# Designs tried in a protein design run: peptides against a protein of PDB entry 2V3S. Part 15

Target 1, 95 residues: chain A of PDB entry 2V3S
Amino acid sequence: PISLVLRLRNSKKELNDIRFEFTPGRDTAEGVSQELISAGLVDGRDLVIVAANLQKIVEEPQSNRSVTFKLASGVEGSDIPDDGKLIGFAQLSIS

## One batch from the design tools (peptide; made by RFdiffusion4, then SolubleMPNN)

Design b1_p11_2_s4 (from b1_p11_2, 5 letters changed)
Fold by OpenDDE base, seed 5:
Order: sequence, then structure tokens, then C-alpha cells
Structure b1_p11_2_s4 (fold): chain B 95 residues (1-95), chain A 11 residues (1-11)
Amino acid sequence: as target 1 above (95 residues)
Amino acid sequence: MENLKKQAEAI
């Protein structure tokens, strides 16, 4: 399986890493993303963007070692989105 | 799907 880390800010705006595995041929990007949401680790509004970027990283993990993407849940928040600080952004990377 | 959140780990 592919070992992944999803880095994003929690409700206290602190950076946290969420580790999980993805098994090609068994798992789907959307399915795993839905499980992350069900576990309360990802906002439901971010299903589409997380799934899209998870698909990107797992289809070519050697080429796509890290992807940073804008969260739908961060757009309407009080904080100004900033990809460098992962404010309104999340990062997926190969562990 | 296994997931583990590093809640107490400082980054």
C-alpha cells in the first residue's frame, strides 16, 4: 500500500498530520476521501478536492510526491487562504 | 482504511 500524510489545520488552527494508507486496486480516491470525512478528519465540503488530489498522488506516486490544494471549507472562513501556511489549504504527501 | 491523527505531535 501507499502510505500517505494529509496535513491540515484543526479547529484550533494547529497543523496536524493524518496518516493513512491507500491500496491500488482495492481502494478508490473517492472512497478513501469519504472515509476521512466519516472519521471527522476532513470537512464534507472538501470531498471533491481531496478525492481529486488523492487520485493525482496515487496514480503516479513517484512523480507526485506532494500536492497542495485549496479547501472549499476554507474559502468562507475568517482567515485569508495561504498555501504557504496551509490556511484554507491542505497538503497530501507520500510518507 | 487505517487512519492515524498525530494529535499530540508538534509540527
Scores: peptide ipSAE 0.153, ipTM 0.779, DockQ to the pose 0.231
Fold by OpenDDE base, seed 2:
Formats: C-alpha cells, structure tokens, sequence
Structure b1_p11_2_s4 (fold): chain B 95 residues (1-95), chain A 11 residues (1-11)
C-alpha cells in the first residue's frame, strides 16, 4: 500500500498530520476521502477536492510526491486562506 | 489521535 500524510488544520486550527494507507486496486480516492470525513478529520465540503488530489497523487506517486490544494471549507471559514500557513489549504504527500 | 484505520497527530 501507499503510505500517505494529509496535513491540515483541525477545528481548533491546530496543524495535524493524518496518516493513512491507500491500496491501488482495492481502495478508491473517493472512498478513502469519505472515510476521512466520517472520522471527523476532513470537512464534508472538501470531499471533491480531497478525492481529486488523492487520485492525482496515487496515480503517479513517484512524480506527485506532494500536492497542496485549496479547501472549499476554507473559503467559507473565518480566516483568510493562506497556502503558506495551510489556512484554508491542505497538503497531501507520500510518506 | 487514533481513528478507524487512520491516525492523526499534532505538528
């Protein structure tokens, strides 16, 4: 399996690394993203963008070692999005 | 923090 880390801020605005695995042929990007949401680790509004970027990284893990993307939930949040601070952004990387 | 098949830690 591919070991991944999703770095993003929790509800307390604290940076967290979320570790999980993805097994090609068994898992789907949307399915794993839904699990992250069900676990309370990702906002449900971010299903599409997380799944899209997860798909991108697992389809070419040797080339796409890290991807940073804007969260839908961040746009509607109180804080101004900032990719450098991962405010309204998340980073997905190969562990 | 442990979740179902997922693990999160503060940075």
Amino acid sequence: as target 1 above (95 residues)
Amino acid sequence: MENLKKQAEAI
Scores: peptide ipSAE 0.197, ipTM 0.786, DockQ to the pose 0.228
Fold by OpenDDE base, seed 3:
Structure b1_p11_2_s4 (fold): chain B 95 residues (1-95), chain A 11 residues (1-11)
Amino acid sequence: as target 1 above (95 residues)
Amino acid sequence: MENLKKQAEAI
């Protein structure tokens, strides 16, 4: 399996690392993303963008070691989005 | 937080 880390801020704006595994041929990007949402670790509005970037990283894990992407849940927030600080952004990386 | 195949940790 591929060991992954999703880094993003929680509801208190604190950075968290969410560790999980992805097994090609068994798991799907959308399925794993839905599990993250069901666990309360990802906002439901971010299903599409998380799944898209998870698919990107698992299709070529040797080349795509890290991807940073804008969250739909962060667009309407009071804080200005910032990819460097992961405000309104999340980062997926190979562990 | 521990979940099936998922773990969350504060940085």
Scores: peptide ipSAE 0.206, ipTM 0.786, DockQ to the pose 0.237
Fold by OpenDDE base, seed 1:
Structure b1_p11_2_s4 (fold): chain B 95 residues (1-95), chain A 11 residues (1-11)
Amino acid sequence: as target 1 above (95 residues)
Amino acid sequence: MENLKKQAEAI
């Protein structure tokens, strides 16, 4: 399986790494993203963007070692988005 | 914190 880390801020705005595995042919990007949401680790509004970027990284893990993307939940938040500080952004990377 | 399949760690 592919070992991945999703780095994003929790409800207390603390930066956290969420580790999980993805097995091609068994898992789907949307399915895994839904699991993250169900576990309370990802905001439900971010299903589409997380799934899209997860799909991108697992398609070519050698080329896409890390992807940073804007969260829909961040756009709707009060804090100014900042990709460098991962405010309103998340980073998905190959572990 | 630990989850069934996922684990989160503070940085």
Scores: peptide ipSAE 0.200, ipTM 0.784, DockQ to the pose 0.224

Design b1_p11_3_s1 (from b1_p11_3, 6 letters changed)
Fold by OpenDDE base, seed 2:
Structure b1_p11_3_s1 (fold): chain B 95 residues (1-95), chain A 11 residues (1-11)
Amino acid sequence: as target 1 above (95 residues)
Amino acid sequence: AKIEYEESDRV
């Protein structure tokens, strides 16, 4: 399986790493993203962007070692999005 | 999928 880390801020604005495995042929990007949402780790509004970037990494893990992307949930937040501080942004990377 | 939650400042 592919070992991944999703780095993003929780509801307390604390930066967290969410580690998970992706098994090609068994898991799907959307399915795993839905699990993350169901676990309360990802905002439901971010399903599309998380799944899209997860798919990008798992299809070419050697070429796409890390991706940082804007969260839909961050746009509606009170804080100004900042990719460097991962405010309104999340990062997926190969562990 | 196996999911683990950690504080990023500790890893």
Scores: peptide ipSAE 0.215, ipTM 0.780, DockQ to the pose 0.310
Fold by OpenDDE base, seed 5:
Structure b1_p11_3_s1 (fold): chain B 95 residues (1-95), chain A 11 residues (1-11)
Amino acid sequence: as target 1 above (95 residues)
Amino acid sequence: AKIEYEESDRV
């Protein structure tokens, strides 16, 4: 399986790493994203963007070692989005 | 998916 880390800020604005495995042929990007949402680790509004980027990284994990993307949930937030600080952004990377 | 949640050790 592919070992991944999803880095994003929690409700306390603390940066957290969420580790999970993706098994090609068994898991789907959307399915795993839904599990992350069900676990309360990802905002439901971010299903599409998380799934899209998860798909990107698992398709070519050797080429896409890390992807940073804008969260839909961060757009309406009070904090100014910043990809470097992962404010309103999340990062998927190969563990 | 074997999800594990933790504080980022790279912060």
Scores: peptide ipSAE 0.219, ipTM 0.784, DockQ to the pose 0.311
Fold by OpenDDE base, seed 1:
Structure b1_p11_3_s1 (fold): chain B 95 residues (1-95), chain A 11 residues (1-11)
Amino acid sequence: as target 1 above (95 residues)
Amino acid sequence: AKIEYEESDRV
């Protein structure tokens, strides 16, 4: 399986690493993303963008070692989005 | 998926 880390700020704006495994042929990007949402670790509004980027990284894990993307849930927040600080952004990377 | 949760600021 592919070991991945989703770095994302929680509701208290604390930066956390969410580690999980992805098994090609068994798991789907959308399915795993839904699990993350069900666990309360990802906002439901971010299903599409998380799944899209998860798909991207698992398609070519050797070339796509890390992807940073804008969250839909962060657009309407009070804080200005910042990819460097992962405010309104999340990062997926190969563990 | 084996989901684990850690605070990254400590790393």
Scores: peptide ipSAE 0.218, ipTM 0.781, DockQ to the pose 0.280
Fold by OpenDDE base, seed 3:
Structure b1_p11_3_s1 (fold): chain B 95 residues (1-95), chain A 11 residues (1-11)
Amino acid sequence: as target 1 above (95 residues)
Amino acid sequence: AKIEYEESDRV
């Protein structure tokens, strides 16, 4: 299994790490993304972008050690998106 | 996928 960390700000704007495993051939990027949404850890509007980046990292984990991406849920928020501060952005990385 | 949750500044 591939051990992953999703770094993401919660509703209080606090930075959190979400750890999970991905088993190639059994898990799918969309399926795991849906589980994260069902757990209340990811906004449902971010299904597409989370799944796309999860797919990117698991297809070549040795080359794609970390990916940072813009969230759909953060675009029209009060805070200006910033990838360095993970405001309106999330980060997936290999544990 | 066995999800675990932790605050980043405590990791």
Scores: peptide ipSAE 0.219, ipTM 0.782, DockQ to the pose 0.301

Design b1_p11_3_s2 (from b1_p11_3, 6 letters changed)
Fold by OpenDDE base, seed 2:
Structure b1_p11_3_s2 (fold): chain B 95 residues (1-95), chain A 11 residues (1-11)
Amino acid sequence: as target 1 above (95 residues)
Amino acid sequence: MKISYSPSQRV
């Protein structure tokens, strides 16, 4: 399996690492993303973008070691999105 | 799936 870390700010705006595994041929990017949402770790509005980037990293994990992407849930927030501070952004990386 | 959750920075 591929060991992954999703770095994301929680509801208190604190940075946290969410660690999980992805098994090609068994798991799907959308399925795993849905589980993260069900666990309350990812906003439901971010299903599409998380799944898309998860798919990107697992299809070529040796070259795509880290991806940072804008969250749909962060666009309408009061804080200005900032990829460096992961405000309105999340980072997915190979553990 | 197994999911773990922890602060990204240690105190």
Scores: peptide ipSAE 0.207, ipTM 0.788, DockQ to the pose 0.259
Fold by OpenDDE base, seed 5:
Structure b1_p11_3_s2 (fold): chain B 95 residues (1-95), chain A 11 residues (1-11)
Amino acid sequence: as target 1 above (95 residues)
Amino acid sequence: MKISYSPSQRV
């Protein structure tokens, strides 16, 4: 399986790592993303963007070692989005 | 799916 880390700020704006595995042929990007949402670790509004970037990284994990993407949940937040600080952004990476 | 959650550590 592919070992992944989703780095994302929690409701207290603290950076956290969400670690999970992806098994090609068994898991789907959307399915895994839905599980992350169901676990309360990802905002439901971010399903599309998380799934899209998860798909990207698992297709070529050796080439796409890290992807940073803008969250839908962060667009109308109080803080100005910042990819460097992962404010309104999340990062997926290979462990 | 196995999921773990922890404070991030920057490398």
Scores: peptide ipSAE 0.203, ipTM 0.800, DockQ to the pose 0.248
Fold by OpenDDE base, seed 1:
Structure b1_p11_3_s2 (fold): chain B 95 residues (1-95), chain A 11 residues (1-11)
Amino acid sequence: as target 1 above (95 residues)
Amino acid sequence: MKISYSPSQRV
């Protein structure tokens, strides 16, 4: 399995790491993303972007060690998006 | 799926 970390700010704007495993052939990017959403760890509006970037990493984990992407949920936020501070952005990386 | 949650060491 591929060990992954999703770095994302919680509802209190605190930066946290969400660790999970992805097994190719068993898991799907969309399925895992849906589980993260159902657990309240990812905003439902971010399903598409999280799944897309998760797919990108797991298909080429050696080449895509880390990806940072803009959240749909962050666009309507009060804070100005900032990829360096992961405000309105999330980061997926290989553990 | 096993999920773990922890505060990041970086702010």
Scores: peptide ipSAE 0.203, ipTM 0.794, DockQ to the pose 0.279
Fold by OpenDDE base, seed 4:
Structure b1_p11_3_s2 (fold): chain B 95 residues (1-95), chain A 11 residues (1-11)
Amino acid sequence: as target 1 above (95 residues)
Amino acid sequence: MKISYSPSQRV
């Protein structure tokens, strides 16, 4: 399996690493993303963008070691989105 | 699936 880390700010705006595994042929990007949402670790509004970027990284994990992407849940927040600070952004990386 | 959650440091 592919060991992944999703770096994301929680509801208290604290950076956290969410570690999980992805097994090609068994797991799907959307399915794993849905599990993260069900666990309360990802906002439901971010299903599409998380799944899309998860798909990207698991397709070629050797070349796509890290991806940073804008969250739908962060657009209407009080804080100005910032990819460097992961405000309104999340980062997926190979563990 | 197996999920773990931990504080992270800014890169």
Scores: peptide ipSAE 0.205, ipTM 0.803, DockQ to the pose 0.259

Design b1_p11_3_s3 (from b1_p11_3, 8 letters changed)
Fold by OpenDDE base, seed 2:
Structure b1_p11_3_s3 (fold): chain B 95 residues (1-95), chain A 11 residues (1-11)
Amino acid sequence: as target 1 above (95 residues)
Amino acid sequence: MKIEFSEEDRV
């Protein structure tokens, strides 16, 4: 399996790491993303962008070691999005 | 699936 880390700020704006595994042929990017949402770790509005970037990283994990992407949930928040601080952005990386 | 959550700010 591919060991991944999703770095993401919680509702208290604290930066957390969510570690999970992805097994090609068994897991799907959308399925894993849905589980992250069901666990309350990812906003449901971010399903599409998380799944898209998860797919990107797992299809070529040797080439795509890290991806940072803008969250849909962060666009209309009070804080200005900032990829450097992961405000309104999340990061997926190979563990 | 296996999910492990860390509350630490590791940046």
Scores: peptide ipSAE 0.119, ipTM 0.748, DockQ to the pose 0.308
Fold by OpenDDE base, seed 5:
Structure b1_p11_3_s3 (fold): chain B 95 residues (1-95), chain A 11 residues (1-11)
Amino acid sequence: as target 1 above (95 residues)
Amino acid sequence: MKIEFSEEDRV
């Protein structure tokens, strides 16, 4: 399986790393993303963007070691989005 | 799917 880390800020604006595995041929990007949402680790509004970027990283894990993407849930917040600080952004990376 | 979560700030 592919070992991944999802880095994003929690409700207290603290950065957290969520570690999970992706097994090609068994798991799907959308399915895993839905499980992350069900676990309360990802906002439901971010299903599409998380799934898209998860698909991107797992299809070519050697070339896509890390991807940073804008969260839909972050747009409605009062904080100014910042990809470097992962404000309104999340990051997926190969561990 | 195996998920490992840390409730504390890790970064």
Scores: peptide ipSAE 0.115, ipTM 0.744, DockQ to the pose 0.406
Fold by OpenDDE base, seed 4:
Structure b1_p11_3_s3 (fold): chain B 95 residues (1-95), chain A 11 residues (1-11)
Amino acid sequence: as target 1 above (95 residues)
Amino acid sequence: MKIEFSEEDRV
């Protein structure tokens, strides 16, 4: 399986690393993303963008070691999005 | 699935 880390801020704006595994042929990007949402770790509004970027990494994990992407949930917030600080952004990387 | 988390020092 592919060992992944999702770095993003929780409801208290604290930065967390979420570790999980992805098994090609068994798991799907959308399915895993839905699990993260069900666990309360990802906002439901971010299903599409998380799944898209998860797919990007797992299709070529040797080439795509890290991706940072804008969250839909971050746009509606009062904080100004900032990819460097992962405000309104999340980062997926290979562990 | 297996999910684990930890706090990060970065701000």
Scores: peptide ipSAE 0.120, ipTM 0.751, DockQ to the pose 0.279
Fold by OpenDDE base, seed 3:
Structure b1_p11_3_s3 (fold): chain B 95 residues (1-95), chain A 11 residues (1-11)
Amino acid sequence: as target 1 above (95 residues)
Amino acid sequence: MKIEFSEEDRV
């Protein structure tokens, strides 16, 4: 399986790492994303963007070692989105 | 899939 890390800020705006495994041919990007949402680790509004970027990283894990993407859940907040600080952004990487 | 959560950064 592919070992991944999702780094994003929690409700207290603290950075946390979520580690999970992806098995090609068994798991799907959307399915894994739905499980992350069901576990309360990802906002439901971010299903599409998380799934899209998870698909990107698992299709070529040696070439796509890290991807950073804008969260739908972060757009309407008071904080200005910033990919460098992971404000309104999340990062997926190969562990 | 296996999911693990950490309150602390690894690095």
Scores: peptide ipSAE 0.124, ipTM 0.748, DockQ to the pose 0.314

Design b1_p11_3_s4 (from b1_p11_3, 7 letters changed)
Fold by OpenDDE base, seed 5:
Parts: structure tokens; C-alpha cells; sequence
Structure b1_p11_3_s4 (fold): chain B 95 residues (1-95), chain A 11 residues (1-11)
């Protein structure tokens, strides 16, 4: 399996790392994203963007070691989005 | 898939 880390800010605006495994041929990007949502780790509004970027990283993990993307849930937040600080952004990376 | 997470886990 591919060991991944999802880095994003929690409700307290603290950066957290969520580690999970992705098994090609068994798991799907959308399925895993849905599980992350069901676990309360990802906002449901971010299904599409998380799945898209998860697909990107798992299809070529050697080339796509890390991807940072804007969260739909962050657009309506009080803080101005900032990819460097992961405000309104999340990051997926190969562990 | 397997999730390895703890609520106290912080960066």
C-alpha cells in the first residue's frame, strides 16, 4: 500500500497530519475521500478536490510526492486562504 | 483503506 499524509487545519486552526494507506486496485480516490469525510477528517464540501488530488498523487507517487490544493470549505472561512500556511488549503504527500 | 489517526496528534 501507499502510505499518505493529509495535512490540514482542524477546527481549532491547528495543523494536523492524518496518515492513511491507499492500496491500488482495491481503493479508489473517491472512496478513500468519502471515508475521510465519514471519519470527520475532511469537510464534505471538499470531496471533489480531495479525490482529484488523491487520484493525482496515487497514480504517479514518484512524480507527485506532494500536492497542495484549495479547499472549498475554506473559501467561506474568516481567514484569507494561504497555501503556504495551509489556510483554506490542504496538502497530500507520500509518507 | 486504513486510517492512522489520533485526536491528540499535532504537527
Amino acid sequence: as target 1 above (95 residues)
Amino acid sequence: MKIFYSPEQRV
Scores: peptide ipSAE 0.127, ipTM 0.753, DockQ to the pose 0.426
Fold by OpenDDE base, seed 4:
Structure b1_p11_3_s4 (fold): chain B 95 residues (1-95), chain A 11 residues (1-11)
Amino acid sequence: as target 1 above (95 residues)
Amino acid sequence: MKIFYSPEQRV
């Protein structure tokens, strides 16, 4: 399995690392993203963008070691999005 | 799938 880390801020605006595994042929990017949402770790509005970037990494994990992407949920927030501080952004990387 | 989350993973 591919060991991944999702770095993003929780509801208290605290930055956290979430580790999870992805098994090609068994798991799907959308399915895993849905589980993250069901666990309360990802906002439901971010399903599309998380799944897209997860797919990008798992299809070629040796080349795509890390991706940072803008969250749909961040646009609706009060804070100005900032990729450097991961405000309105999340980072997905190979563990 | 396996999801691992704990306070020790706080950044």
Scores: peptide ipSAE 0.125, ipTM 0.753, DockQ to the pose 0.363
Fold by OpenDDE base, seed 1:
Structure b1_p11_3_s4 (fold): chain B 95 residues (1-95), chain A 11 residues (1-11)
Amino acid sequence: as target 1 above (95 residues)
Amino acid sequence: MKIFYSPEQRV
């Protein structure tokens, strides 16, 4: 399986790493993303963007070691989005 | 899917 880390800020605006495994042929990007949402780790509004970027990494993990993407849930937030600080952004990377 | 999450993972 592919070992991945999702880095994003929690409800307290603290950066956290969420580690999980992805098994090609068994798991799907959307399915895994839905599990993350069900676990309360990802905002439901971010299903599409998380799944899209997860798919991007797992289809070519050797080339896509890390991807940073804008969260839909972060657009209306009071804080100005910033990819460097992962404000309104999340990062997926190969562990 | 196996998920690992802990407050200790703060960065």
Scores: peptide ipSAE 0.126, ipTM 0.753, DockQ to the pose 0.371
Fold by OpenDDE base, seed 3:
Structure b1_p11_3_s4 (fold): chain B 95 residues (1-95), chain A 11 residues (1-11)
Amino acid sequence: as target 1 above (95 residues)
Amino acid sequence: MKIFYSPEQRV
């Protein structure tokens, strides 16, 4: 399986690494994203963007070692989005 | 699938 890390700020605005495995042919980007949401680790509003970027990284893991993307849940927050600080952004990378 | 998350994974 592909070992992945999703770096994302929690409700306390603390950065956390969420580790999970993706098995091509068994798992789907949509399904894994839904599981992350069900686990309370990803905001439901971010299903589409997380799934899209997860698909991107697993389809070409050798080329897409890391992807950083804007969260739908972060655009209306009090903090200004910042990809460098992962405010309103998340990062998905190959472990 | 298997998901690993704990306070020890805080950055």
Scores: peptide ipSAE 0.125, ipTM 0.753, DockQ to the pose 0.375

Design b1_p11_4_s1 (from b1_p11_4, 3 letters changed)
Fold by OpenDDE base, seed 5:
Structure b1_p11_4_s1 (fold): chain B 95 residues (1-95), chain A 11 residues (1-11)
Amino acid sequence: as target 1 above (95 residues)
Amino acid sequence: MKIFGSYPSSV
């Protein structure tokens, strides 16, 4: 399996690393993203963008070691989106 | 898939 970390801010705006595994040929990007949402770890509005970027990283994990992407849930938040600070952005990376 | 947990991000 591929060991991954999803880094994003919680409701208190604190950065957290969510560690999980993805098994190619068994798991799907959308399915895993749905599970992350069901676990309360990802906002439901971010299903599409998380799934798209998860697919990107797992299809070529050797070349895509990290991907940072804008969250739909962060667009109308109180803070101005900032990819460097992961405000309104999340990051997936290979452990 | 398996979720291991959520942790404060390391430096």
Scores: peptide ipSAE 0.590, ipTM 0.918, DockQ to the pose 0.284
Fold by OpenDDE base, seed 1:
Structure b1_p11_4_s1 (fold): chain B 95 residues (1-95), chain A 11 residues (1-11)
Amino acid sequence: as target 1 above (95 residues)
Amino acid sequence: MKIFGSYPSSV
């Protein structure tokens, strides 16, 4: 399996690393993203963007070691998005 | 698929 970390800010605006494993051929980017949402770890509004970037990283994990992307929930939030501080952004990386 | 959990990030 591919060991991954999704770094994003929790409800207290604190950076957290969500550790999870992805098994190619068994798991799907959409399914895993839905599981993260169901677990309360990802905002439901971010399903599409998380799934898209998860798909990207698991397709070529050797080349795509890290991807940073804008969250839909961040755009709709009160804080100004900032990719450097991961405000309104999240980062997926190979563990 | 396995979720290990959410932990404070290392900076």
Scores: peptide ipSAE 0.591, ipTM 0.919, DockQ to the pose 0.287
Fold by OpenDDE base, seed 3:
Structure b1_p11_4_s1 (fold): chain B 95 residues (1-95), chain A 11 residues (1-11)
Amino acid sequence: as target 1 above (95 residues)
Amino acid sequence: MKIFGSYPSSV
């Protein structure tokens, strides 16, 4: 399996690392993303963008070691999005 | 698929 870390801020704006595994041929990017949402770890509005970037990493994990992407849930917030601080952004990386 | 958990970031 591919060991991954999804770094994003929780409801208290604290950075957290979510560790999970993806098994090619068994798991799908959308399915795993939905499980993260069901677990309360990802906002449901971010299904599409999380799935797209998860797919990007797992298709070539040795080349795509890390991706940072804008969250749909972050656009409606009062804070200005910032990829460096992961405000309105999340980062997915190979563990 | 397995979720190990959510932890405070080391950064």
Scores: peptide ipSAE 0.590, ipTM 0.921, DockQ to the pose 0.299
Fold by OpenDDE base, seed 4:
Structure b1_p11_4_s1 (fold): chain B 95 residues (1-95), chain A 11 residues (1-11)
Amino acid sequence: as target 1 above (95 residues)
Amino acid sequence: MKIFGSYPSSV
């Protein structure tokens, strides 16, 4: 399995690392993203963007070791999105 | 898939 970390800010705006595994041939990017949402770890509005970037990283985990992407849930928040600070952005990386 | 948990980031 591929060991991954999804880094994003929680409801208190604190950075958290969500550790999970992705098994190629068994898991799908959308399925895993749905599980993250079901677990309350990802906002449901972010299904599409999380799945897209998860797919990207698991296709070639040796080459794509980290991806940072804008969250749909963060666009209309009080804070201005900032990829460097992961405000309105999340980061997927190979652990 | 397996979710291990959410932890405070080291950054």
Scores: peptide ipSAE 0.592, ipTM 0.922, DockQ to the pose 0.301

Design b1_p11_4_s2 (from b1_p11_4, 5 letters changed)
Fold by OpenDDE base, seed 4:
Order: structure tokens, then sequence, then C-alpha cells
Structure b1_p11_4_s2 (fold): chain B 95 residues (1-95), chain A 11 residues (1-11)
């Protein structure tokens, strides 16, 4: 399995790393993303963007060691999105 | 059901 870390801010705006595994051939990017949402770790509005970037990193984990992407949930918040501070952005990386 | 571990970010 591929060991991954999803770095993003929680409801208290604290930056956290969420560690999980992805097994090619058994798991799907959309399925795992839905599990993250069901666990309350990802906003439901971010299903599409998380799944897309998860797919990107797991299809070529040797070349895509880290991807940072804008969250749909972030644009509707009061804080201005900032990829450097991961405000309204999340980062997926290979553990 | 899948386990997800949360840790303080190193950033």
Amino acid sequence: as target 1 above (95 residues)
Amino acid sequence: MRFYGEYPSSV
C-alpha cells in the first residue's frame, strides 16, 4: 500500500496531518475521499478536488511526491485563501 | 471502515 499524509487545517484552523493508506487495485480515489468526508476529516464540498489530487499522486507516487490544491470549502470562508499557509488549501504527500 | 491517524503538522 501507499502511505499518504493529508495536511490541512481543522475546524479550529489548526494545521494537522492525516495519515492513511491507499492500496492500488483495491481502493479508488473517490472512495477513499468519501471515507475521509464520512470521518469528518474533509468537507463534503471538497470531494471532487480531493479525489482528483489523490488520483494524481497515487497513479505516479514516484514522480508526484507532493501536491497542493485549493479547497472548494475555503473560498466560502472568511479567510483569504493562501497556499503557503494552507488556508483554503490542502496538501497530499507520500509518507 | 478505514483508520485515519491525525498528528500535529510539522510545518
Scores: peptide ipSAE 0.204, ipTM 0.820, DockQ to the pose 0.211
Fold by OpenDDE base, seed 1:
Structure b1_p11_4_s2 (fold): chain B 95 residues (1-95), chain A 11 residues (1-11)
Amino acid sequence: as target 1 above (95 residues)
Amino acid sequence: MRFYGEYPSSV
């Protein structure tokens, strides 16, 4: 399996790492993303972008060691999005 | 299995 980390700020704006495994052929990007949403770790509005980037990283984990992407949930927030601080952004990386 | 942990950062 592929060991991954999703770095994301929680509702208290605290930076957290969510570590999980992805097994190609068994897991799907959308399925795992939905699991994260169901657990309350990812906003439901971010299903599409999380799934898309998860798919990207698991397709070529050696070349795509890290991907940072803008969250749909972040654009309507009061804080200005900032990829460096992961405000309105999330990061997926190979563990 | 999924694990959740706080990442210490100054940002």
Scores: peptide ipSAE 0.187, ipTM 0.800, DockQ to the pose 0.203
Fold by OpenDDE base, seed 3:
Structure b1_p11_4_s2 (fold): chain B 95 residues (1-95), chain A 11 residues (1-11)
Amino acid sequence: as target 1 above (95 residues)
Amino acid sequence: MRFYGEYPSSV
């Protein structure tokens, strides 16, 4: 299995790391993303973007060690999105 | 069944 970390800000705007595993051939990017949403760890509006980037990292984990992407849930928030600060952005990386 | 761990970022 591939060990992954999803880094994003919680409801208090604090950075948190969410650790989970992905098994190629058994898991799907969309399925795991749906589990993250069901667990309350990801906003439901971010299903598409999380699944797309999870797919990217697991298809070539040695080459794609980290991906940062814009969240749909953060676009209309009060804070200006910033990829460096992970405001309105999240990051997936290989553990 | 999948298990997740949530931890404060070290950054």
Scores: peptide ipSAE 0.201, ipTM 0.814, DockQ to the pose 0.217
Fold by OpenDDE base, seed 2:
Structure b1_p11_4_s2 (fold): chain B 95 residues (1-95), chain A 11 residues (1-11)
Amino acid sequence: as target 1 above (95 residues)
Amino acid sequence: MRFYGEYPSSV
């Protein structure tokens, strides 16, 4: 399995690392993203962008060691998005 | 898919 870390801010605006595994051939990017949402770790509005970037990193984990992407939920928030501080952005990386 | 934990980021 591929060991991954999803770094993003929680509801308290605290930066957290979510550690999880992805098994090619068994898991799908959309399925895992849906589980993250169901667990309350990802906003439902971010399904598409999380799944797209998860797919990107797992299809070529050696080339795509880290991806940072803008959250749809961040645009709807009161804080100004900032990729450097991961405000309105999340990061997926190979552990 | 398996979750192994939620941890405060070091960044």
Scores: peptide ipSAE 0.195, ipTM 0.822, DockQ to the pose 0.323

